# Ledger of designs, part 204: peptides against a protein of PDB entry 6B4J

Target 1, 315 residues: chain A of PDB entry 6B4J
Amino acid sequence: DITMQWYQQLQDASMQCVLTFEGLTNSKDSQAKKIKMDLQKAATIPVSQISTIAGSKLKEIFDKIHSLLSGKPVQSGGRSVSVTLNPQGLDFVQYKLAEKFVKQGEEEVASHHEAAFPIAVVASGIWELHPRVGDLILAHLHKKCPYSVPFYPTFKEGMALEDYQRMLGYQVKDSKVEQQDNFLKRMSGMIRLYAAIIQLRWPYGNRQEIHPHGLNHGWRWLAQILNMEPLSDVTATLLFDFLEVCGNALMKQYQVQFWKMLILIKEDYFPRIEAITSSGQMGSFIRLKQFLEKCLQHKDIPVPKGFLTSSFWRS

## One batch from the design tools (peptide; made by RFdiffusion4, then SolubleMPNN)

Design b1_p25_6_s1 (from b1_p25_6, 9 letters changed)
Fold by OpenDDE base, seed 5:
Structure b1_p25_6_s1 (fold): chain B 315 residues (1-315), chain A 25 residues (1-25)
Amino acid sequence: as target 1 above (315 residues)
Amino acid sequence: SLEERSLAYSDQPVPPPPGTEIIPR
């Protein structure tokens, strides 16, 4: 399976990255620990500062991240920090940065859907300049949300239930599995972030270059979802999240072909979702149904709330 | 299959294989 090969390749690359900076992370040396913490803060704090408030602030954040990744010193926590402070510093920063972007999907976007766009545009712009960060974003995203690949992890013989639950993307703490609503909320945030990344370009980059992971991956994602059996509650939820965020962009890009896809979802795929939807899960199904019916009726998919406008970039 | 069902709609596209982009014609 090509999709699973791609998934595995990204996971392998991520694992190799971790191994590369293991010396930094496992060091007992006080200076190495200090460097690690400084680099971790330098990589993650700027991402946490991303907001919907002003385009100028977003540019400053982007420039800081890019400078750090370029080996330039940046100010973090009142100190000058550079990836050159340790030979493993760049790999560590790339990994932690990518992890933090996905974590913002999992946490911030999950709680505030509009936050997807400013986070995504920075992620996209950084990915354009630093492809390895993009691959690591995918690796982190895929690991936390296999539905972003998409694939549905299967229970294997001899697997512990908790390990299977973790593979599905559930958090398991103290032998307690995460509640379904919290799980879906986190998955929704990550899917929404992904759907935003694939459609957004950093406006101050080289716009002549091809998007490093563009809308064609959105089409691929939909195609793969539709070629899979739906998963109860999950498929309806995430399909809605995806279409709400990037449906307008896909409509603009693929025009009639995308409308055919929506009709296929409504006429062919919906009955399959319905067939596996319990009475307690009808909310997600109904939400998706109403969204598609509205879009098909109006022959339009609305621009998502929080989409970055020209006025945002002038602020 | 999904492909077979998709073909039942004369104007409906078959979803592309994973990793395939449909170029609008």
Scores: peptide ipSAE 0.030, ipTM 0.592, DockQ to the pose 0.063
Fold by OpenDDE base, seed 3:
Structure b1_p25_6_s1 (fold): chain B 315 residues (1-315), chain A 25 residues (1-25)
Amino acid sequence: as target 1 above (315 residues)
Amino acid sequence: SLEERSLAYSDQPVPPPPGTEIIPR
C-alpha cells in the first residue's frame, strides 16, 4: 500500500532524526543539558506565541523561527541561542518545532478553532523554507492522528489493548483511556490545522513556487476517506472539521469536480456513516449533514471563521 | 472505487487531480 509506505517512510525519518540528536538529549553534561533546554525553548516558545491579534506580530514570530533554523542567533529566555551551540542542535530544533506545531493543533486549535489559521500559515511558510520541518510535521501529525493520513490502525495478534488505543490516537495514562469527547476534540484540532496548512501560503515568501503540501493533498485525503469504510463518530467529526476549514478553498480550486465530491458524500457516503452511527453519536452526524445540506443548497461553502484577511496582515 | 461510485451519482467520475499520487522516497 503506497499510503502505508509513505506513512512508514515519514515515521522512519522521524525516528532517524531522534537517533541523530540522542547525544544531545541523553547527555549528562550540564552544559549540554542547558543547551538542550535553551534550544527547546527557542523552538517552541515562538509557536506558542502565535495569535490572531496582529499580522506584524506573526511576522516577527516567523522571522524568529526562520532565523533559528538558519543558524542565526535568536533571543530566547533572555539569552542568545543558536543551533550551532551543538552539532545535533539543528536536528533537535527541527524535530521540536515540528512537534510543537502539531501540539498546537492538538491543544490550541482543539479549544479555539480560529487559531488554526495563524498557526498554519507560519507552519506552511516554515515548511516552504525548511522542507525537513514539514516532513517532521507530517510524521508527528500522522503518529498522533492516523486519520490525517488517513488510515485506521488495526489490532494485531499479541498487541496490548493500550498500545492499540495509542495507535488509534487515544491518550492512555495509568491504564486509563482518554474519554471519547477529549479524543475527538484533539483529533479535530489536528485535522483543522492540517486543513489550514494545505491551503495557506506565507504572504511574504516566494508565492510563485508550488505549495510544498498543497490542496492536492486535501483532495487526496477526501478521496482516501471516501474509499474507506467510515469509522463510528470519528469520520463524521473529522470530515466536518476538514470541510469546514478547507471546503471553501477546495471549492475554489476544483470547482465542479469538488461539487461532485460533495454530492458523492451526501448521497453515497452519508448513508454509510448513518448506518454505523449510534443514537449517542448523532450529534456529529447531524452537524456534518446540516453543513453539507446548507452548502449544497446555497451552492457555496463559506470562508471559515478565523480565515486571515488582508486587514490582518496590515495590523 | 471512488470513481465508480462518483459515476453513479454524476455524469462523470470525480477524477483525482494530477500529481496526487504518493511517491515513495
Scores: peptide ipSAE 0.027, ipTM 0.585, DockQ to the pose 0.070
Fold by OpenDDE base, seed 4:
Structure b1_p25_6_s1 (fold): chain B 315 residues (1-315), chain A 25 residues (1-25)
Amino acid sequence: as target 1 above (315 residues)
Amino acid sequence: SLEERSLAYSDQPVPPPPGTEIIPR
């Protein structure tokens, strides 16, 4: 399976990256520990500062991240920090930055869906300039949310139940599995962030270049989901999240082909979701139903709430 | 329409290879 090969390649690249900076992460030297912490803060704090408030502030954050990745010194925590402070500094920063973008999907976007767009446009712009960060974003995303690939992890012989639950994306702490609602909330945030990334371009970049991970991956994702058996509650939730965020962009890009897909979802795939939906899981199902019916009735998918406008970039 | 539904069933979405652009028809 080409999708699974791609998944594995990204995971292998991510693991290789971790091995590359292991000397920095495992160092007992006080100076190396300080550098590690400074680099980690420099990589992650700017991402946490991303907000919907002003395009000018978003540009400052982008420029800071790009400067750091370019080997330039940046101010972080009152200190001058550079990836040149350690030979493994760049790899470490790229990894931690990518991890933080995915974490913002998992946490911030999960709680505030509109936050997907400013985070995604920065991530997309950084990915355009730093492809390795993009690959690491995918690797982190795929590991935390296998449904972003998409694939469903399989239980292997001899696997512990907790390890299988973790592979499915559940958090397991002290032998307690995460509640389904919290799990779905985190998965939703990551899918929404991904759906935003694939449609957004950094407005101050070279717009003549092809998107490094564009809407073709949105089509791919939908096609793959539709060719898989639905999962109870998960498929209805994430399909809604994806279509709400990138459905308008996909509609504009693929036009009649997209509408054929939407009809296929409503007429063929939706009954398959219904067949596996329990009475206690009807919320996600009903939400998807209402969304699909509204879109088909109006022959339009609305621009998602929080979509960045020209006025945002002038602020 | 019935025709649109028929087309939707006949034209199943196929996952493109990663990184392959799909040209809208």
Scores: peptide ipSAE 0.031, ipTM 0.648, DockQ to the pose 0.055
Fold by OpenDDE base, seed 1:
Structure b1_p25_6_s1 (fold): chain B 315 residues (1-315), chain A 25 residues (1-25)
Amino acid sequence: as target 1 above (315 residues)
Amino acid sequence: SLEERSLAYSDQPVPPPPGTEIIPR
């Protein structure tokens, strides 16, 4: 399976990255611990500062992240911080930055769907300049949300239930699995962030270059989902999240071909989703159905709420 | 697979060639 090979390659690259900087992460030396903490803050704080307030502020955040990744000193916590402070500093920062982008999907976008766009445009722009950060974003995303690949993890004989739940993307704390609503909320945030990344380009970059992970991956994701058996509640939820965020962009890119895919979803895939949907889960299915029926009726998919306009970049 | 066929259609010019369709499963 090509999709599973790609998943495994990204996970292997991520694991190799962790091994490369383990000396920094496991160091007992006080100076190394200080450097690690400073680098971690320098990588993650700018991402947490991303907001919809002003395009100028978003540019400052981007420039700071890019400067850090380029080996330039940046101000963080009142100190000058550089990846050159440790031989493993760059690998560590790339990994932690990528992890933080995915975490913003899991937390911020999960609670505020419109936050996907400013986070995604920064992530896309950084990915264009730093491809390794992009691969690590995918690795983190795929690990936390296997549905972003997409694939459905299978229970293996002898596996602990908690380990299987974690593979499915659930959080398990003190032998208690998270509630389904919280799980779906986190998965939704990550899918929405991904759907935003694949359609957005940093406006101050070289737009003549091909998007490093563009809308063709959106088409691939949909095609793979449709080739899989639906999961109860999960498939209907995430398919809606994906189409709400990137459906307009996919429609503009693929036009008639994309409408054929939407018809296929309505006519062939909906009955399969409905067949596995319990009465208590019908809300997610109904929401997806109503969205697609509206899009097909109007022959249009709306621009998602929070999409960055030209006025945002002039602020 | 459905995925492979769907991907092939994504690379087609718009409008798609006559008779080009996504074949359901």
Scores: peptide ipSAE 0.020, ipTM 0.644, DockQ to the pose 0.093

Design b1_p25_6_s2 (from b1_p25_6, 10 letters changed)
Fold by OpenDDE base, seed 5:
Structure b1_p25_6_s2 (fold): chain B 315 residues (1-315), chain A 25 residues (1-25)
Amino acid sequence: as target 1 above (315 residues)
Amino acid sequence: SLFEASLAYSDEPVPPPPGTEIIPV
């Protein structure tokens, strides 16, 4: 399976990255611990500062992240911090930065869907300049949300139920599994972030270059979802999230071809979703149905709320 | 509809039916 090979390759690369900076993370030396903490803050704080307030502020954040990844010193917590402070500093920062982008999908975008766009445009721009960060974003995303690959983890003989639940993307703490609504909320945030990344380009980059992970991956994602059996509540939820965020972009890119896909979803895939949808789960199904019916009726997919306009970049 | 008819006349690729091979991107 090509999809599973790709998934595994990214996970292996992520694991190798962790092993590479293990000396930094496991050090008992006080100076190494300080460097680790400073690097972690330098990598993650700028991402947490991403907001919809002003394009100029977003550019400053981008420039700071790029400078850090380029080996330049940056100011963080009143200190000058550089990845050159430790031989493993760059790998550590790339990993923690990628992890933080995905975490913003999981937390911030999950609660505020509009936050997907400013986070995604920074992530896309950084990915363009630092491909390894992009691969690590995918690795973190895929691990937390296997539906972003997409694949559905299977229960294997001898597997603990908790481990299976974690593989599915559930949080399990103190032998308590996360509630379904919270799980879907987090998955929605990550899918929305992903759907935003694949369509956005950093406006101050080299726009002549091909998007490192563009809308073709959106088409692939949809095709793969449609080739899989739907999961109860999950498929309807995430398909809606994806289409709401990137449906307009996919429509513009693929035109008639994309409309054929929407018809296929409505006519062929909906009955399969409906067949596995319980009365208590009809909300997600109805929301997807109404969205697609409206889009097909109007022959248009609306620009998503929070999409970054030219006026944002002038602010 | 006229829109559905316009789609029928398009020679553009359609995604494979569920359970078939993924279209190479």
Scores: peptide ipSAE 0.023, ipTM 0.603, DockQ to the pose 0.071
Fold by OpenDDE base, seed 1:
Structure b1_p25_6_s2 (fold): chain B 315 residues (1-315), chain A 25 residues (1-25)
Amino acid sequence: as target 1 above (315 residues)
Amino acid sequence: SLFEASLAYSDEPVPPPPGTEIIPV
């Protein structure tokens, strides 16, 4: 399976990255610990500062992240910080930056869906300039949300139930599994972030270049989802999240072919979702159905709420 | 099938259409 090979390649690359900077992360040296903490803060704080407030502030954040990744010194916590402070500094920063982008999907976008767009446009722009960060974003995303690949992890003989639950993307703490609603919120946030990344380009970059992970991956994602048996509650939820965020962009890109895909979802895939949907889970199914019916009736998919406009970039 | 046709388009890298990109004016 090409999709599973791609998944595994990204996980292997991420694992190799972790091994590369292990000396920095496991160091008992006080200076190395200080450098690690400074680099971690320099990588993650700018991402947490991303907001819908002003395009100028978003540019400042982008420039700071790019400067850090380019080996330039940046101000963080009142100190000058550079990846050159340690031979493993760049690999560590790339990994932690990518992890933080995915975490913003998991936390911020999960709570505030409109936050997907400013985070995604920065992530896309950084990915264009730093492809390794993009691969690490995918690796982190795929590990936390296997539905972003997409695949459904299977229980293997001898596996602990908690490990299987973690593979499915659930948080398990003190032998207590995360509640389904919290799980779905986190998965939704990550899918929404992904759906935003694949359609957005950094406006101050070289737009003549092909998007490093563009809308063709959105088409691929939909095709793979539709080729899989639906998972109760999960598939209906995430398919809605995906279509709400990138459906307009996919419609504009693929035109008639995308409408054929939407008809296929309505006529063929909906009955399969319905067949596995319990009365208590009907909410996610109904929401997807209503969204799709509205889009087909109007022959249009609305621009998602929070989509960045020209006025945002002039602010 | 429509699905088989949909898979064929997944392998073609198509750039985002003009105007879907946020262009700072």
Scores: peptide ipSAE 0.026, ipTM 0.607, DockQ to the pose 0.047
Fold by OpenDDE base, seed 4:
Structure b1_p25_6_s2 (fold): chain B 315 residues (1-315), chain A 25 residues (1-25)
Amino acid sequence: as target 1 above (315 residues)
Amino acid sequence: SLFEASLAYSDEPVPPPPGTEIIPV
């Protein structure tokens, strides 16, 4: 399976990255620990500062992240910080930055769906300039949300139930599995972030270049989902999240072909979702139904709430 | 409209990028 090979390659690259900076992360030296903490803060704090408030502030954040990844000194916590402070500093920063982008999907976007767009445009722009960060974003995303690949992890003989639950993306703490609503909320945030990344380009970059992970991956994701049996509650939730965020962009890009796909979703795939939907899961099902019916009735997919406008970039 | 055109050909396969084919159920 080509999709599973791609998944495994990204996971292997992520694991190799962790091994590369292990000397920095496991160091008992006080100076190395200080450098690690300064680099971690320099990588993660700017991402936490991303907001929907002003395009000028978003540009400042982008420039700071790009400067850090380019080996330039940046101000963090009142100190000058550079990846050149340690031979493993760049690999560590790339990994932690990518991890933080995915965490913002899992946490911030999960709670505030409109936050997907400013986070995604920074992530897309950084990915264009730093491809390794993009691969690490995918690796972190795929590990936390296998539905972003998409694939469904299988239970293997001799596997602990808790390990299987974690593979499915559930948090398990003190032998207690996460509640379904919280699980779906986190998965929704990550899928919404991904759907935003594939359609957004950093406006101050070389827009003549091909998007490093563009809308063709949105088509791929939909095609792969449609080639899989639906999962109860999960498929209805994430298919809605994906289409709400990137459906307008896919419609504009693929036009008639996208409408054919949307009709296929409504006529062939949606009944299969219905067949596995319990009475307790009607919320996600009804939401997807209403979205598809509205789009087909209006012959349009709305621009998602929070989409970045020209006025945002002038602020 | 583009949508109306899509309805006329809705029974035809969507030609996705290579390796992203929708397998009919």
Scores: peptide ipSAE 0.026, ipTM 0.639, DockQ to the pose 0.128
Fold by OpenDDE base, seed 2:
Structure b1_p25_6_s2 (fold): chain B 315 residues (1-315), chain A 25 residues (1-25)
Amino acid sequence: as target 1 above (315 residues)
Amino acid sequence: SLFEASLAYSDEPVPPPPGTEIIPV
């Protein structure tokens, strides 16, 4: 399976990355520990500062992240920090930065859907300049949300139930599995972030270049989802999240072919989702149904709430 | 409109990405 091969390659690359900076992470030296902490903060704090407030602030954050990844010193926590402070510093920063972007999908976007766009445009722009960060974003995303690949993890013989639940993307703490609503909320945030990344270009980059992970991956994701049996509650939720965020962009890009896809979803895929939807799960299904019915009725996919306008970049 | 055109050609398959096949419309 080509999709699973791609998934595994990204996971392997991520694991290899962790191994490459193990010396930094496992060091008992006080200076190495300090460097690690400084680099971790320098990689993660700027991402946490991303907001919908002003385009100028977003540019400052981008420039800071790019400077750090370029080996330039940056100010973090009142100190000058550089990846050159340790031979493994760049690998560590790339990994932690990618992890933090996905974590913002999982946490910030999950709670505030509009936050997807400013996070995604920074992630896209960084990915364009630093492809390895993009691969690591995918690796982290795929591990936390297998539905972003998409695939459904399989229960293997001898596997603990908790480990299977974790593979499915659930958090399991103290033998308690995460509630379904919280699980879906986190998955939604990550899918929304992904759907935003694939459509956004950093406005101050070289837009003549091809998007490093563009809308063609959105088409791929939809195609793969439609080729899979729907999963109860999950498929309806994430398909809605995806289409709400990137449906307008896909419509503009693929035009007639995109509308054919929506008809396929309505006429063929909806009955399959409905057949596995319990009465207690109808909320997600109804939301998707109403969205698609409105889009087909109006012959348009609305621009998502929080989409970055020209006025945002002038602020 | 592009939507109306999509209805006229709804029986044509959507081009699948490599390694995937979409059910023909």
Scores: peptide ipSAE 0.020, ipTM 0.607, DockQ to the pose 0.123

